# Designs tried in a protein design run: peptides against a protein of PDB entry 4BOS. Part 13

Target 1, 163 residues: chain A of PDB entry 4BOS
Amino acid sequence: PVLTRTVVPADNSCLFTSVYYVVEGGVLNPACAPEMRRLIAQIVASDPDFYSEAILGKTNQEYCDWIKRDDTWGGAIEISILSKFYQCEICVVDTQTVRIDRFGEDAGYTKRVLLIYDGIHYDPLQRNFPDPDTPPLTIFSSNDDIVLVQALELADEARRRRQ
Target 2, 163 residues: chain A of PDB entry 4BOS as posed
Amino acid sequence: PVLTRTVVPADNSALFTSVYYVVEGGVLNPACAPEMRRLIAQIVASDPDFYSEAILGKTNQEYCDWIKRDDTWGGAIEISILSKFYQCEICVVDTQTVRIDRFGEDAGYTKRVLLIYDGIHYDPLQRNFPDPDTPPLTIFSSNDDIVLVQALELADEARRRRQ

## One batch from the design tools (peptide; made by RFdiffusion4, then SolubleMPNN)

Design b1_p10_3_s2 (from b1_p10_3, 6 letters changed)
Fold by OpenDDE base, seed 2:
Structure b1_p10_3_s2 (fold): chain B 163 residues (1-163), chain A 10 residues (1-10)
Amino acid sequence: as target 1 above (163 residues)
Amino acid sequence: MPKEGRGPAP
């Protein structure tokens, strides 16, 4: 089995597209972004005490309006929210630093998904199998540390290609 | 385009 990267469009919504891809088992749908943005805004709006200005860097209402824009970029806040919503650990391997940030790692989730990030763009990761009849896997056990090693290997190779 | 919050650091 080999971990591979699926390149999604660089349309400022790549994070949402990538998350949707992995949590839905490998479905590429760039049109999911508006709905994903609205989902996040709905969650944030539903709990203004937790999603405070201290967390958001802006008022709850301002954030909700901001994240629903077509051109705003998702990051750690959005990943954290999506991790909680989908009840899975979201692991992001960074090709610039060759490190993995694990969102939701303290929540006790049994599943993890993986993204690769290069400082600008997010892409989803998937495990491919030798048997062509076995579909790629995007949802892993949270105990699967081998996939994290493979992700680091991909990131390191990507870094070497650019630097 | 707004890049605010793009980083993966939690």
Scores: peptide ipSAE 0.144, ipTM 0.832, DockQ to the pose 0.123
Fold by OpenDDE base, seed 3:
Structure b1_p10_3_s2 (fold): chain B 163 residues (1-163), chain A 10 residues (1-10)
Amino acid sequence: as target 1 above (163 residues)
Amino acid sequence: MPKEGRGPAP
């Protein structure tokens, strides 16, 4: 079994496309972004006490309008929200720092998904199997720390190629 | 193309 990267379009919505890919078991659908943006805005708007200016860096309404634009980039805030919505850990390995940021790690989720970030772009990660009839896996056990090691190895190799 | 908030580090 090997952890591999699926390159998704660099269309300002790569985070949403990548999350959708992994949580849906490997479905590449760049057209998912507008609805995912609206989903996030809906969640944020529904709880202005939690999603405060301190978290959002702007008013609740301003954030909702901003995230629904087709050219704004999602990041940690959106990942946190999507982790809660999909009830899974979202682990992001950074190729520039070779570290993993884990979202939802203290929520008790049994599943985790993985993304790779290079400083400007997000891609989804999947595990491929030797048996060609066994489809790639995008949803892992939250106890599977081996996949995190594999993600770090993948990121370190990517960093070495660029430095 | 606003880039604010792109990184995974909170």
Scores: peptide ipSAE 0.205, ipTM 0.835, DockQ to the pose 0.125
Fold by OpenDDE base, seed 1:
Structure b1_p10_3_s2 (fold): chain B 163 residues (1-163), chain A 10 residues (1-10)
Amino acid sequence: as target 1 above (163 residues)
Amino acid sequence: MPKEGRGPAP
């Protein structure tokens, strides 16, 4: 078993495509972004006390309009929201720093999914199995620390290739 | 207006 990345389109919505891929068990759907953006906007709008201007960097309404644009990029706020929505830990390994940022780690979720980030692009990660009849796995146990080690290894290899 | 890459650092 090996952890690999699936390259998704670099169309400003790679974060959403990547999250959708892993939470749906390996379904590549680049057209999922508009609805996911609307979902995030709805959640942001639903809690203006938490999603304040201090958190968003702009008014709640302005952020909702902004994130629904097809050319704006999601980040930590979106990942945090999606983690909570899908009730899973979202772990993002950064190839520039070779570190993992974990979202939802304190929520008690039993499942985790993994993304890889290179500074300008997000891709989903999956575990492939030697048996060709066993489909790749994208949803892991939150106790599976081996997959985190594998993600760090994958990120380190990516970084070394750029050295 | 395209947004610059947003990292996962919370």
Scores: peptide ipSAE 0.179, ipTM 0.831, DockQ to the pose 0.108
Fold by OpenDDE base, seed 5:
Structure b1_p10_3_s2 (fold): chain B 163 residues (1-163), chain A 10 residues (1-10)
Amino acid sequence: as target 1 above (163 residues)
Amino acid sequence: MPKEGRGPAP
């Protein structure tokens, strides 16, 4: 089995598209972004005590209006929210630093999904199997350390290609 | 383009 990258559109919503891809088992749907943005805004609006100005860098209402724009970029806040919503670890391998940042790692989730990040763009990762009739896997056990090693290998290769 | 908060670190 080999871990591979699916390149999604660079349309300012690549994070949302990538998360949707992996949590839905490999479904590419760039049109998912508006509703995912609304979902995040709804979650943030529902808990203004937790999602404070200190966390958001702006008022709760200002953030909700901002994240719903089609040209604003999701990041760590949105990944954290989506990890909690989907009840899984979201592991992001960075091709610039060759490290994995794990969101939700302390929550005790049994599942993890993987994204690859290059400093401006997010893509989803999947495991392909030798049997062509076995569909790619996007949801892994949180005990699967091999997939993390493979993700680091992908990131290191990508980094070397840019140097 | 707005890039605020894009980084992968929690």
Scores: peptide ipSAE 0.150, ipTM 0.834, DockQ to the pose 0.103

Design b1_p10_3_s3 (from b1_p10_3, 5 letters changed)
Fold by OpenDDE base, seed 4:
Structure b1_p10_3_s3 (fold): chain B 163 residues (1-163), chain A 10 residues (1-10)
Amino acid sequence: as target 1 above (163 residues)
Amino acid sequence: MPQEGRGPPL
């Protein structure tokens, strides 16, 4: 089996599209972003003590309004929230640094999903099987270390292609 | 230009 990326649209909502893709088992739906943005805003608004201005860089209310815009980019805050919401570890391999950042790694989740990030764009990762009739896998065991090795290899190759 | 609320997944 090999790990591959599915390129999603660069429409300012690539993070949401990518997360939706992997947690739903490989469903590409760019139209999922508005509802996911509303979900983020709802969760942020529900805990203003944790999601403080110090964390958000703006007031809680301002952040909620901001993230619901169709042209604003999600980041680490959104990944952390979505990891908790979907009860899975979200592993992001960075092609600029060739390292993996894990979200939810200390929560004890049994499942992990993987994204690839190039500094401005997120794409989902999937495992393809030799049998073409076997659908790609997007949800892995949190004990699957092979997929992390493959993600690093994929990122390293991407980095070399840009040099 | 990076968006103000976006950063690397640190």
Scores: peptide ipSAE 0.099, ipTM 0.800, DockQ to the pose 0.140
Fold by OpenDDE base, seed 1:
Structure b1_p10_3_s3 (fold): chain B 163 residues (1-163), chain A 10 residues (1-10)
Amino acid sequence: as target 1 above (163 residues)
Amino acid sequence: MPQEGRGPPL
């Protein structure tokens, strides 16, 4: 089995598309972004004490309006929220640093999903199997550290291609 | 705020 990257559109919503892809088991749906943005905004609005100006960099309401725009990029806040919402670790491997950041790692989730990030774009990762009749896997055990090694290898290869 | 290319909160 090998870990591979599925390239999603670079349309300012690649984070949302990528998360949707992996948590839904490999469903590519770029049209998912508006609803996912609204989900984020709803969760942010629901807890203004936690999602304060200090966390958001702007007022709670301003952030909600901002993230619902179709041209704004999601980041750590969104990944953290989506990790909680989908009850899984979201592991992001960075091709620039060859490092994995794990969101939700302290929540005790039994499942993890993986994204690859190059500094401006997110793509989902999947495990492909030799048997062509076995569909790719996007949801892994949180104990599957081999997939993290494979993600680092994939990121390192991507980095070497740029250097 | 960092864009999609935000990466992890670091």
Scores: peptide ipSAE 0.073, ipTM 0.804, DockQ to the pose 0.157; fails the geometry check
Fold by OpenDDE base, seed 5:
Structure b1_p10_3_s3 (fold): chain B 163 residues (1-163), chain A 10 residues (1-10)
Amino acid sequence: as target 1 above (163 residues)
Amino acid sequence: MPQEGRGPPL
């Protein structure tokens, strides 16, 4: 089995498209972003004590209006929220540092999904199987350490190509 | 230029 990336559009919503892809088992839908932005805004608005101005960098209401814009970028805050919502660990491998940042690692989730990040753009990762009739896998066991090794190898290769 | 908070935590 080989871990590969699917390049999604660089349309300011690549994070949302990438997360949707992996949590839905490999469904590419760039039109998912508006609903995901609204979902995040709804969750943030529901708990102003937790999602404070200190965390958001702006008032709760200002953040909700901001994240719903079609040209604002998601990051760590949004990944954390989506990890909780989908009840899975979200692992992001960074091609610039060749390291993996885990979101939700302390929540006890049994499943993990993987994204690749280059400092600007997010893409989803998938495992392809030798049998062409076996569909790619995007949801892994949280005990699957091999996929993390493969993700680091993929990131290192990507870094090498940019040097 | 990347927007603030775009990346995973360091």
Scores: peptide ipSAE 0.107, ipTM 0.796, DockQ to the pose 0.092
Fold by OpenDDE base, seed 3:
Structure b1_p10_3_s3 (fold): chain B 163 residues (1-163), chain A 10 residues (1-10)
Amino acid sequence: as target 1 above (163 residues)
Amino acid sequence: MPQEGRGPPL
């Protein structure tokens, strides 16, 4: 089995599309972004004590209005929120630094999903199997550290191609 | 260039 990348559209909502892809088992739906943006805004608005200006970099209300725009980019804050919502660890491998950031790693989730980030764009990762009748896997055990090694290898190769 | 509000994870 090999870890591969599915390239999603670079339409300012690649993070949301990528997360949706992996948590739904490999469903590519770029139209999912507006709903996911509203979901995040709803969660943030529901807990202004936790989602403070210190975390958001702006007022709670300003953030909610900002993230619901169709042209704003998500990042660590949104990944953290989506990790909690979907009750899974979200692992992001960075092709520029060849490191993995784990979101939700201390929450005790039994499942993890993987994204690849190049400094601008997010894409989802999946495991492909040699048996063509076995569909790709996007949801892994949180104990599967082999998939993290494979993600690092994929990122390192991508970095070398750009140098 | 990266959009305002976008950065690497964490």
Scores: peptide ipSAE 0.101, ipTM 0.796, DockQ to the pose 0.133

Design b1_p10_3_s4 (from b1_p10_3, 6 letters changed)
Fold by OpenDDE base, seed 4:
Structure b1_p10_3_s4 (fold): chain B 163 residues (1-163), chain A 10 residues (1-10)
Amino acid sequence: as target 1 above (163 residues)
Amino acid sequence: LPQEGTGAPL
């Protein structure tokens, strides 16, 4: 089995597209972003005490309006929210540092998904199987540390290619 | 950290 990336459009919504891809089992839908942005805004608005200005860098309402724009980028806040919403660990491997940031690792989720990040773009990762009739896997066991090793290998190779 | 809005993980 080999871990590979699926390149999604660089349309300012690559994070949302990538998350949607992995949590839905490998469904590429670039049109998913508006609804996911609305979901983020809804969750942020629902808990202004937790999602405070100190965390958001702007007022709760301003953040909600901002994230719903079609040209704004999501980040760690969005990943954290989506991890909680989809009840899975979201692991982001960074090709610049060759490190994995694990979101939701302390929540006790039994499942994990993986993204690859280069500083400006997110792509989803999937495991391909030798049997062509076996579909790629995007949702892994949270105990599957082999997939994390494979993700680091991908990131390391990507870094070498860009240097 | 991951993209704009790079706050610490919640």
Scores: peptide ipSAE 0.050, ipTM 0.773, DockQ to the pose 0.210
Fold by OpenDDE base, seed 3:
Structure b1_p10_3_s4 (fold): chain B 163 residues (1-163), chain A 10 residues (1-10)
Amino acid sequence: as target 1 above (163 residues)
Amino acid sequence: LPQEGTGAPL
């Protein structure tokens, strides 16, 4: 089995599309972003004490309005929120640094999903199997460290191609 | 760039 990336549109919502892809088992839906943004805004609005200005970098209301725009980019805050919502680790491998940032790693989740990030764009990762009748896997065990190694290898290769 | 693309989690 090999870890590969699915290139999603660079439409300012690649993070949301990528997360949706992996948590839904490999469903590519570029139209998912508006609802994903609303979901995040709803979660943030529901807990203004936790999602404070100190965390958000803006007021709770300002953030909610901002994240619902179709041209704003998500980041660590959104990934953290989505990790909690979907109850899984979200592991982001960075092609610039060849490092993996884990979100939700201390929550005790049994599942993890993987994204690849190049500094400006997110794509989802999936494991492809030799058997063509076996669909790609996007949700991994949190104990599957091999997938992390494969992600690092993929990122390193990507980095070399860009240098 | 994405807001703290691979930054620290909450």
Scores: peptide ipSAE 0.045, ipTM 0.764, DockQ to the pose 0.133
Fold by OpenDDE base, seed 5:
Structure b1_p10_3_s4 (fold): chain B 163 residues (1-163), chain A 10 residues (1-10)
Amino acid sequence: as target 1 above (163 residues)
Amino acid sequence: LPQEGTGAPL
């Protein structure tokens, strides 16, 4: 099996598109972002004590209005929220540092999904199988360390291409 | 603290 990257549009919503892709088993839907943004806003609005100005960098209401814009980028806050919502680890491999950042690693989830990040863009990762009739896998066991090694290999190759 | 935008995951 080989881990591969699916390039999604760079339309300011690549994080949401990428997360949707992996948690839905490999469904590419660039139109998913508005609903994803609203979902995050709803979760943030539901707990103003936790999602404070200190965490958000703005008032709870201001953040909710901001994240619902079609031109604002998601980041660590949004990944953390989506990890909790989908009850899975979200592992992000960074092509600049060749490191994997894990979200939800302390929650005891049995599943993990993987994204690749280059500093300004997110793409989803999937495992392809030798049998062409076997569909790609996007949801892995949280005990599958081989997929993390493969993700690091992809990131290292991407880094070498830029050097 | 998390960064606005895509930012670095950590």
Scores: peptide ipSAE 0.048, ipTM 0.749, DockQ to the pose 0.183
Fold by OpenDDE base, seed 2:
Structure b1_p10_3_s4 (fold): chain B 163 residues (1-163), chain A 10 residues (1-10)
Amino acid sequence: as target 1 above (163 residues)
Amino acid sequence: LPQEGTGAPL
């Protein structure tokens, strides 16, 4: 089995598209972004005490309006929210640093999904199997450390290609 | 940090 990336559109919503892809088992739907943005805004709005201005860098209402725009980029706070919502660890491998940041790692989730990030773009990762009748896997065990090694290898190769 | 543009801390 090999770990591969599926390139999603660079349309300012690649994070949401990538997360949707992996948590839905490999469904590529660039049109999912508006709903994903609304989901995040709804979660943030539901708990203004937790999602405070100190966390958001703006008022709760301002953030909700901002994240629902079609041209604003998601980041760590959005990944954290989505990790909690989907009840899975979201692992982001960075091709610039060849490091993995794990979101939700302390929550006790049994599942993990993987994204690859180059500083300005997110793509989803999937495991491909030699049997053509076996569909790619996007949801892994949180104990599967081999997939993290493979992600690092993939990121390192990507980094070498750009330097 | 794996952030596109929110600037939110990890």
Scores: peptide ipSAE 0.049, ipTM 0.768, DockQ to the pose 0.268

Design b1_p10_4_s1 (from b1_p10_4 with S4Q E7S)
Fold by OpenDDE base, seed 3:
Structure b1_p10_4_s1 (fold): chain B 163 residues (1-163), chain A 10 residues (1-10)
Amino acid sequence: as target 1 above (163 residues)
Amino acid sequence: SLPQNRSGPL
């Protein structure tokens, strides 16, 4: 089995498309972003004590209005929220630094999903199997550290291509 | 405010 990348559109909503892809088992739906943006805004608005200005960098209301725009980019805040919502660890491998940031790693989730990030764009990762009748896997065990090694290898190769 | 699309720890 090999870990591969599915390139999603660079339309300002690549994070949401990528997360949706992996948590839904490999469903590519670029139209999912508006609903996911509203979901995040609803979660943030529901807990202003936790989602404070210190975390958001702006008022709770300002953030909610901002994230619902179709041209704003998601990042670590949104990944953290989506990890909690989908009850899974979200692992992001960075091709610039060749490191993995693990969101939700201390929550005790049994599942993990993987994204690859190049500083301005997110794509989803999946495991492909030799048997063509076995569909790609996007949801892994949180104990599967081999997939993290494979993700780092993928990122390192991507980094070398740009140097 | 955090950079747009920025990953990494919060």
Scores: peptide ipSAE 0.108, ipTM 0.811, DockQ to the pose 0.091
Fold by OpenDDE base, seed 4:
Formats: structure tokens, sequence, C-alpha cells
Structure b1_p10_4_s1 (fold): chain B 163 residues (1-163), chain A 10 residues (1-10)
């Protein structure tokens, strides 16, 4: 089996599309972003003590309004929230640094999903099987170390292609 | 505050 990326649209909502893709087992739906943005805003609004201005860079209410815009980018805050919401570890392999940032790693989740990030764009990762009739896998065991090695290999190859 | 679209540990 090989790990591959599915390129999603660069429409400012690539993070949401990518997360939706992997947690739903490989469903590409670029229209999922508005509802996911509302979910983020709801969770942020529910805990103003944790999601403080110091964390958000703006007031809690301002952040909620901001993230619900269709042209603003999600990041680590959104990934952390979505990891908790979907009860899975979200592993992001960074092609600029060739490292994996693990969100939810301390929560004891049994499942992990993977994204690839280049500094401005997120794409989902999937495992393809030799049998073409076997659908790609997007949800892995949190004990699957092979998929992390393969993700780093993908990132390293992507980095080399840009040099 | 975090940069827009930043993917790193909080």
Amino acid sequence: as target 1 above (163 residues)
Amino acid sequence: SLPQNRSGPL
C-alpha cells in the first residue's frame, strides 16, 4: 500500500475540506466549509476563558465572526478543535520542514487521520491498496507508525521537487 | 496570536 494525497481546491477553505475528507472516509465535499466554520465558532464561543484574546489575537466574538467568513483561513486552533470534536488524532505533515505536527496526541484517541501542509494549503492523505476494488483508507490506527513514515517520505519528496 | 493558517503546536 502507498500513501497519496488528494488535491482539494485552494479556495480558502482547504483545511475544512481536507479534514472532512479524512474523517468521513474519503468524501470530497468542498461545500462542507460553511457548516464547519459555524461549528468552530460555536465551540470557540462556548469557552471564552480558554479561547481568550491572548490565544486568538482578537476578542472571542471577533474571532467567531472572522472564522465564519468564507475567505479566512483555518489553522492550528481549528485543527485542535476538530481533533477533539471528531475524537481522533490529526497528524499534519509539513512539506517545508519535513516534520509531523500531531494534534490530540495526549487525548488517548485510537484513530488518526493525516493532512499534508505546505505553508499555505492543506490536502488530505489516504492509503491506496493494490486491489483497485478496495477503497482508499483515510482513518488509521493511532499505533500505525508506518503511515507516519510514509507521510514524511511524501513531504521530503515534495520538498525536493520545489528545490 | 497565531498566524493565519498556521499549522503547529499550540
Scores: peptide ipSAE 0.115, ipTM 0.823, DockQ to the pose 0.090
Fold by OpenDDE base, seed 5:
Order: C-alpha cells, then structure tokens, then sequence
Structure b1_p10_4_s1 (fold): chain B 163 residues (1-163), chain A 10 residues (1-10)
C-alpha cells in the first residue's frame, strides 16, 4: 500500500475541503466549505468562555463573522474544532519541517486522518491498495504508526523538490 | 490585498 496526496483547489478553503475529504472516506467536494465554516462559527459561538478573545485574536462575534467569509483561511483553531466534532485525531504532516503535528492526540480517539501542509496550502492523504478494486483508505487506526512513517517520507520528498 | 492566513499545525 502507498500513501498519496490528492491535490485540492487553492481557493482559500483548502483546509475545509481536505478535512471533508478524509473524514467522509475520500469524497472530494469543493463546495463543502460554506457549511463547514458555519459549523465552526456555531461551535465557537456556543462556548464564548472557552473560545475567548485570547484564543481567537478577536472577539467571539468578530471571529464568527470572519470565519464565515469565503476568503479567510482556516488553521490550527479550526483543525482543533473539527477534530473534536468528528471525534478523530487529525495528523498534519508539514513539508517545511518534516514533522507531524497531531490534533486530538490526548482525547483517546481510535481513528486518525492525515493532511499534508506546506505553510499556505492543505491537501488530504489517502492509502492506495495494489488491488484497483479496493477503494483508497482515508481513516486509519490511531495505532497505525506505519502511515505516520509514510507521511513523513512523503513530506521529505516534497521538501526535496522545493530545494 | 491577499487574504489573512491562520496559523498552521501547532
């Protein structure tokens, strides 16, 4: 089995498209972002004590209005929220540092999904099987350490191409 | 102007 990336559009919503892809088992839907932005805003609005101005960098209401714009970028805050919502670990391999940042690692989730990040763009990762009739896998066991090794190899290769 | 970006995986 080989770990590969699916390049999604660089349309300011690549994070949301990528997360949707992996948590839905490999469904590419670039139109999913508006609803996901609303979901995040709803969750943030529901807990102003936790999602404070100190965390958001702006007031709770200002953040909610901001994240719902179609041209604003998601990041660590949104990944953390989506990890909790989908009840899975989200592992992001960074091609600039060749390291994996794990969101939700302390929550006890049994499943993990993987994204690849280059500093400005997110793409989803999937495992392809030798049998062409076996569909790609996007949801892994949280005990599957082989997929993390493969993700690091993929990131290292990507970094090499940019040097 | 370019959109404001957010922090990556931290």
Amino acid sequence: as target 1 above (163 residues)
Amino acid sequence: SLPQNRSGPL
Scores: peptide ipSAE 0.093, ipTM 0.788, DockQ to the pose 0.098
Fold by OpenDDE base, seed 2:
Structure b1_p10_4_s1 (fold): chain B 163 residues (1-163), chain A 10 residues (1-10)
Amino acid sequence: as target 1 above (163 residues)
Amino acid sequence: SLPQNRSGPL
């Protein structure tokens, strides 16, 4: 099995598209972004005590309005929220640092999904199998550390290509 | 500058 990257559009919503892709088992749908943004805003709005200005960097209401814009970028806050919503660990391998940031790692989730990040863009990762009749896998066991090694290998290769 | 897809841990 080989871990590969699916390039999604660089349309300011790549994070949401990428997360949707992996949590839905490999469904590429760039049109998912508005709903994903609304989902995040709804979650944030539902708990202003937890999602405070200290966490958001702006008032709860301001954040909700901001994240629903089609030109604002998601990041760690949004990944954390989506990790909790989908009840899975979201692992982001960074091609600039060749490190993996794990979101939800302490929540006890049994599943993990993987994204690759280059500092300005997110793409989803999937495992391809030699049997063409076996569809790619995007949802892994949280105990599957081999996939993390493979992700690091992809990131390192990407970094070498850029340098 | 533009907003970033910053992915550092919280």
Scores: peptide ipSAE 0.102, ipTM 0.798, DockQ to the pose 0.080

Design b1_p10_4_s2 (from b1_p10_4 with E7S)
Fold by OpenDDE base, seed 4:
Structure b1_p10_4_s2 (fold): chain B 163 residues (1-163), chain A 10 residues (1-10)
Amino acid sequence: as target 1 above (163 residues)
Amino acid sequence: SLPSNRSGPL
């Protein structure tokens, strides 16, 4: 089995498209972004004590309006929220540092999904099987450490290709 | 405020 990336559009919503892809088992739908942005805004608005101005860098309401724009970028805050919503670890391998950031690792989730990040763009990762008739896997066991090793290998290769 | 398109911890 080989871990590969599916390149999604660089349309300011790549994070949302990538998360949707992996949590839905490999469904590529860039049109999912508006609803996912609204979902995040709704969750943020529901807990202004936790999602404070100190955390958001702006008022709760301002952030909600901002993230719902189609040209604003999601990041660690959005990943953390989506991890909780989908009840899975979201593991992001960074091609610039060749490191994995694990979101939701303290929650005891049994599932994990993987994204690859280059500093400005997110793509989803999937496991392909030797049998071409076996569909790719996007949802892994949180105990599957092999997939993390493979993600680091992909990131290292990506970094070397840019040098 | 800066865009939050980042990886890493909160």
Scores: peptide ipSAE 0.061, ipTM 0.790, DockQ to the pose 0.085
Fold by OpenDDE base, seed 3:
Structure b1_p10_4_s2 (fold): chain B 163 residues (1-163), chain A 10 residues (1-10)
Amino acid sequence: as target 1 above (163 residues)
Amino acid sequence: SLPSNRSGPL
């Protein structure tokens, strides 16, 4: 088994496309972003006490309007929201720092998904199997730390290629 | 300027 990267379009919504890909088991749908943006806005709007200005960096309403724009980029806030919504850890391996940020790690989720991030772009990761009839896996056990090691290896190789 | 995609702890 090998961990590989699926390059998604470098549009303003690569985070959403990447998350959708992994949580839906490997479905590439670049058109998913508008609905995912609205989903995030709905969640944020539903709990202004938790999603405060201190967390959002702007008022709750301003954030909701902002994230629904087709040209705004997601980040840690959106990942944390999506982690909670999909009830899984979202692990982001950074090719510039060769580190993994784990979102939802304290929630007790049994599943994790992985993204690779280069500072401006997100792509999803999947595990390929030797048997060609076995489809790639995008949803891993939260106890599968080997996949994290493999993600770090991918990130390190990517960094070395760019340095 | 528009914010970029980001990672790191919340």
Scores: peptide ipSAE 0.060, ipTM 0.780, DockQ to the pose 0.080
Fold by OpenDDE base, seed 5:
Structure b1_p10_4_s2 (fold): chain B 163 residues (1-163), chain A 10 residues (1-10)
Amino acid sequence: as target 1 above (163 residues)
Amino acid sequence: SLPSNRSGPL
């Protein structure tokens, strides 16, 4: 089995597209971003006490309006929210640092999904199998440490190609 | 608390 990268459009919504891809089992849908943004805004709006200015860097309402724009980038806050929503770890391997940041790692989720990040762009990762009739896997066991090793290998290779 | 709204992972 080989871990591979699926390049999604660099349209300011790559995080949302990538998350959707992995949590839906490998469905590429660049049009998912508006609804994903709305989902996040709805979650944030639902708990203004938790999602405070201190966390958001702006008022709750301002954030909700901001994240729903089609040109704003998702980041750590959005990943954390999506991790909680989908009840899975979201593991992001960074090709610049060759590090994996695990969102939701303390929640005890049984599943994890993987993204690869280069500093400005997110792509989803999937495991391909030798059997061509076996579809790629995007949702892994949270105990599957091999996939994390493979992700680090991909990131390291990507880093070496850029240096 | 949630991580900061950085464009990338922490």
Scores: peptide ipSAE 0.054, ipTM 0.788, DockQ to the pose 0.141
Fold by OpenDDE base, seed 2:
Structure b1_p10_4_s2 (fold): chain B 163 residues (1-163), chain A 10 residues (1-10)
Amino acid sequence: as target 1 above (163 residues)
Amino acid sequence: SLPSNRSGPL
């Protein structure tokens, strides 16, 4: 089995597209971004006590309006929200540092998904199998540390290619 | 820093 990267469009919604891809089992749909943005805004709006100005850096309402814009970018806040919503660990391997940040690691989720991040762009990761009849896997066990090693290998190779 | 594809504070 080999971990591979699927390049999604760099359209400022790559985070949402990438998350959707992995949590839906490998469905590439760049048109999912507006719905993903609305989902996040709905979650934030539903709990103004938790999603406070201290967390958001702006008022709850301002954030909701902001994240629903087509040209705003997601980050740790959005990943954390999506991790909680999909009840999975979201592991982001950074090609600049060759390190993995694990969102939701303390929540006790049994599943994990993986993204690769280069400082400005997110792509999804998937495991491909030798048997062509076996579809790629995007949802892994949270105990599967081999996939994390493979992700680090991909990130290290990407870093070597650019630096 | 934490992963983010946006400029400025998270």
Scores: peptide ipSAE 0.056, ipTM 0.779, DockQ to the pose 0.238; fails the geometry check

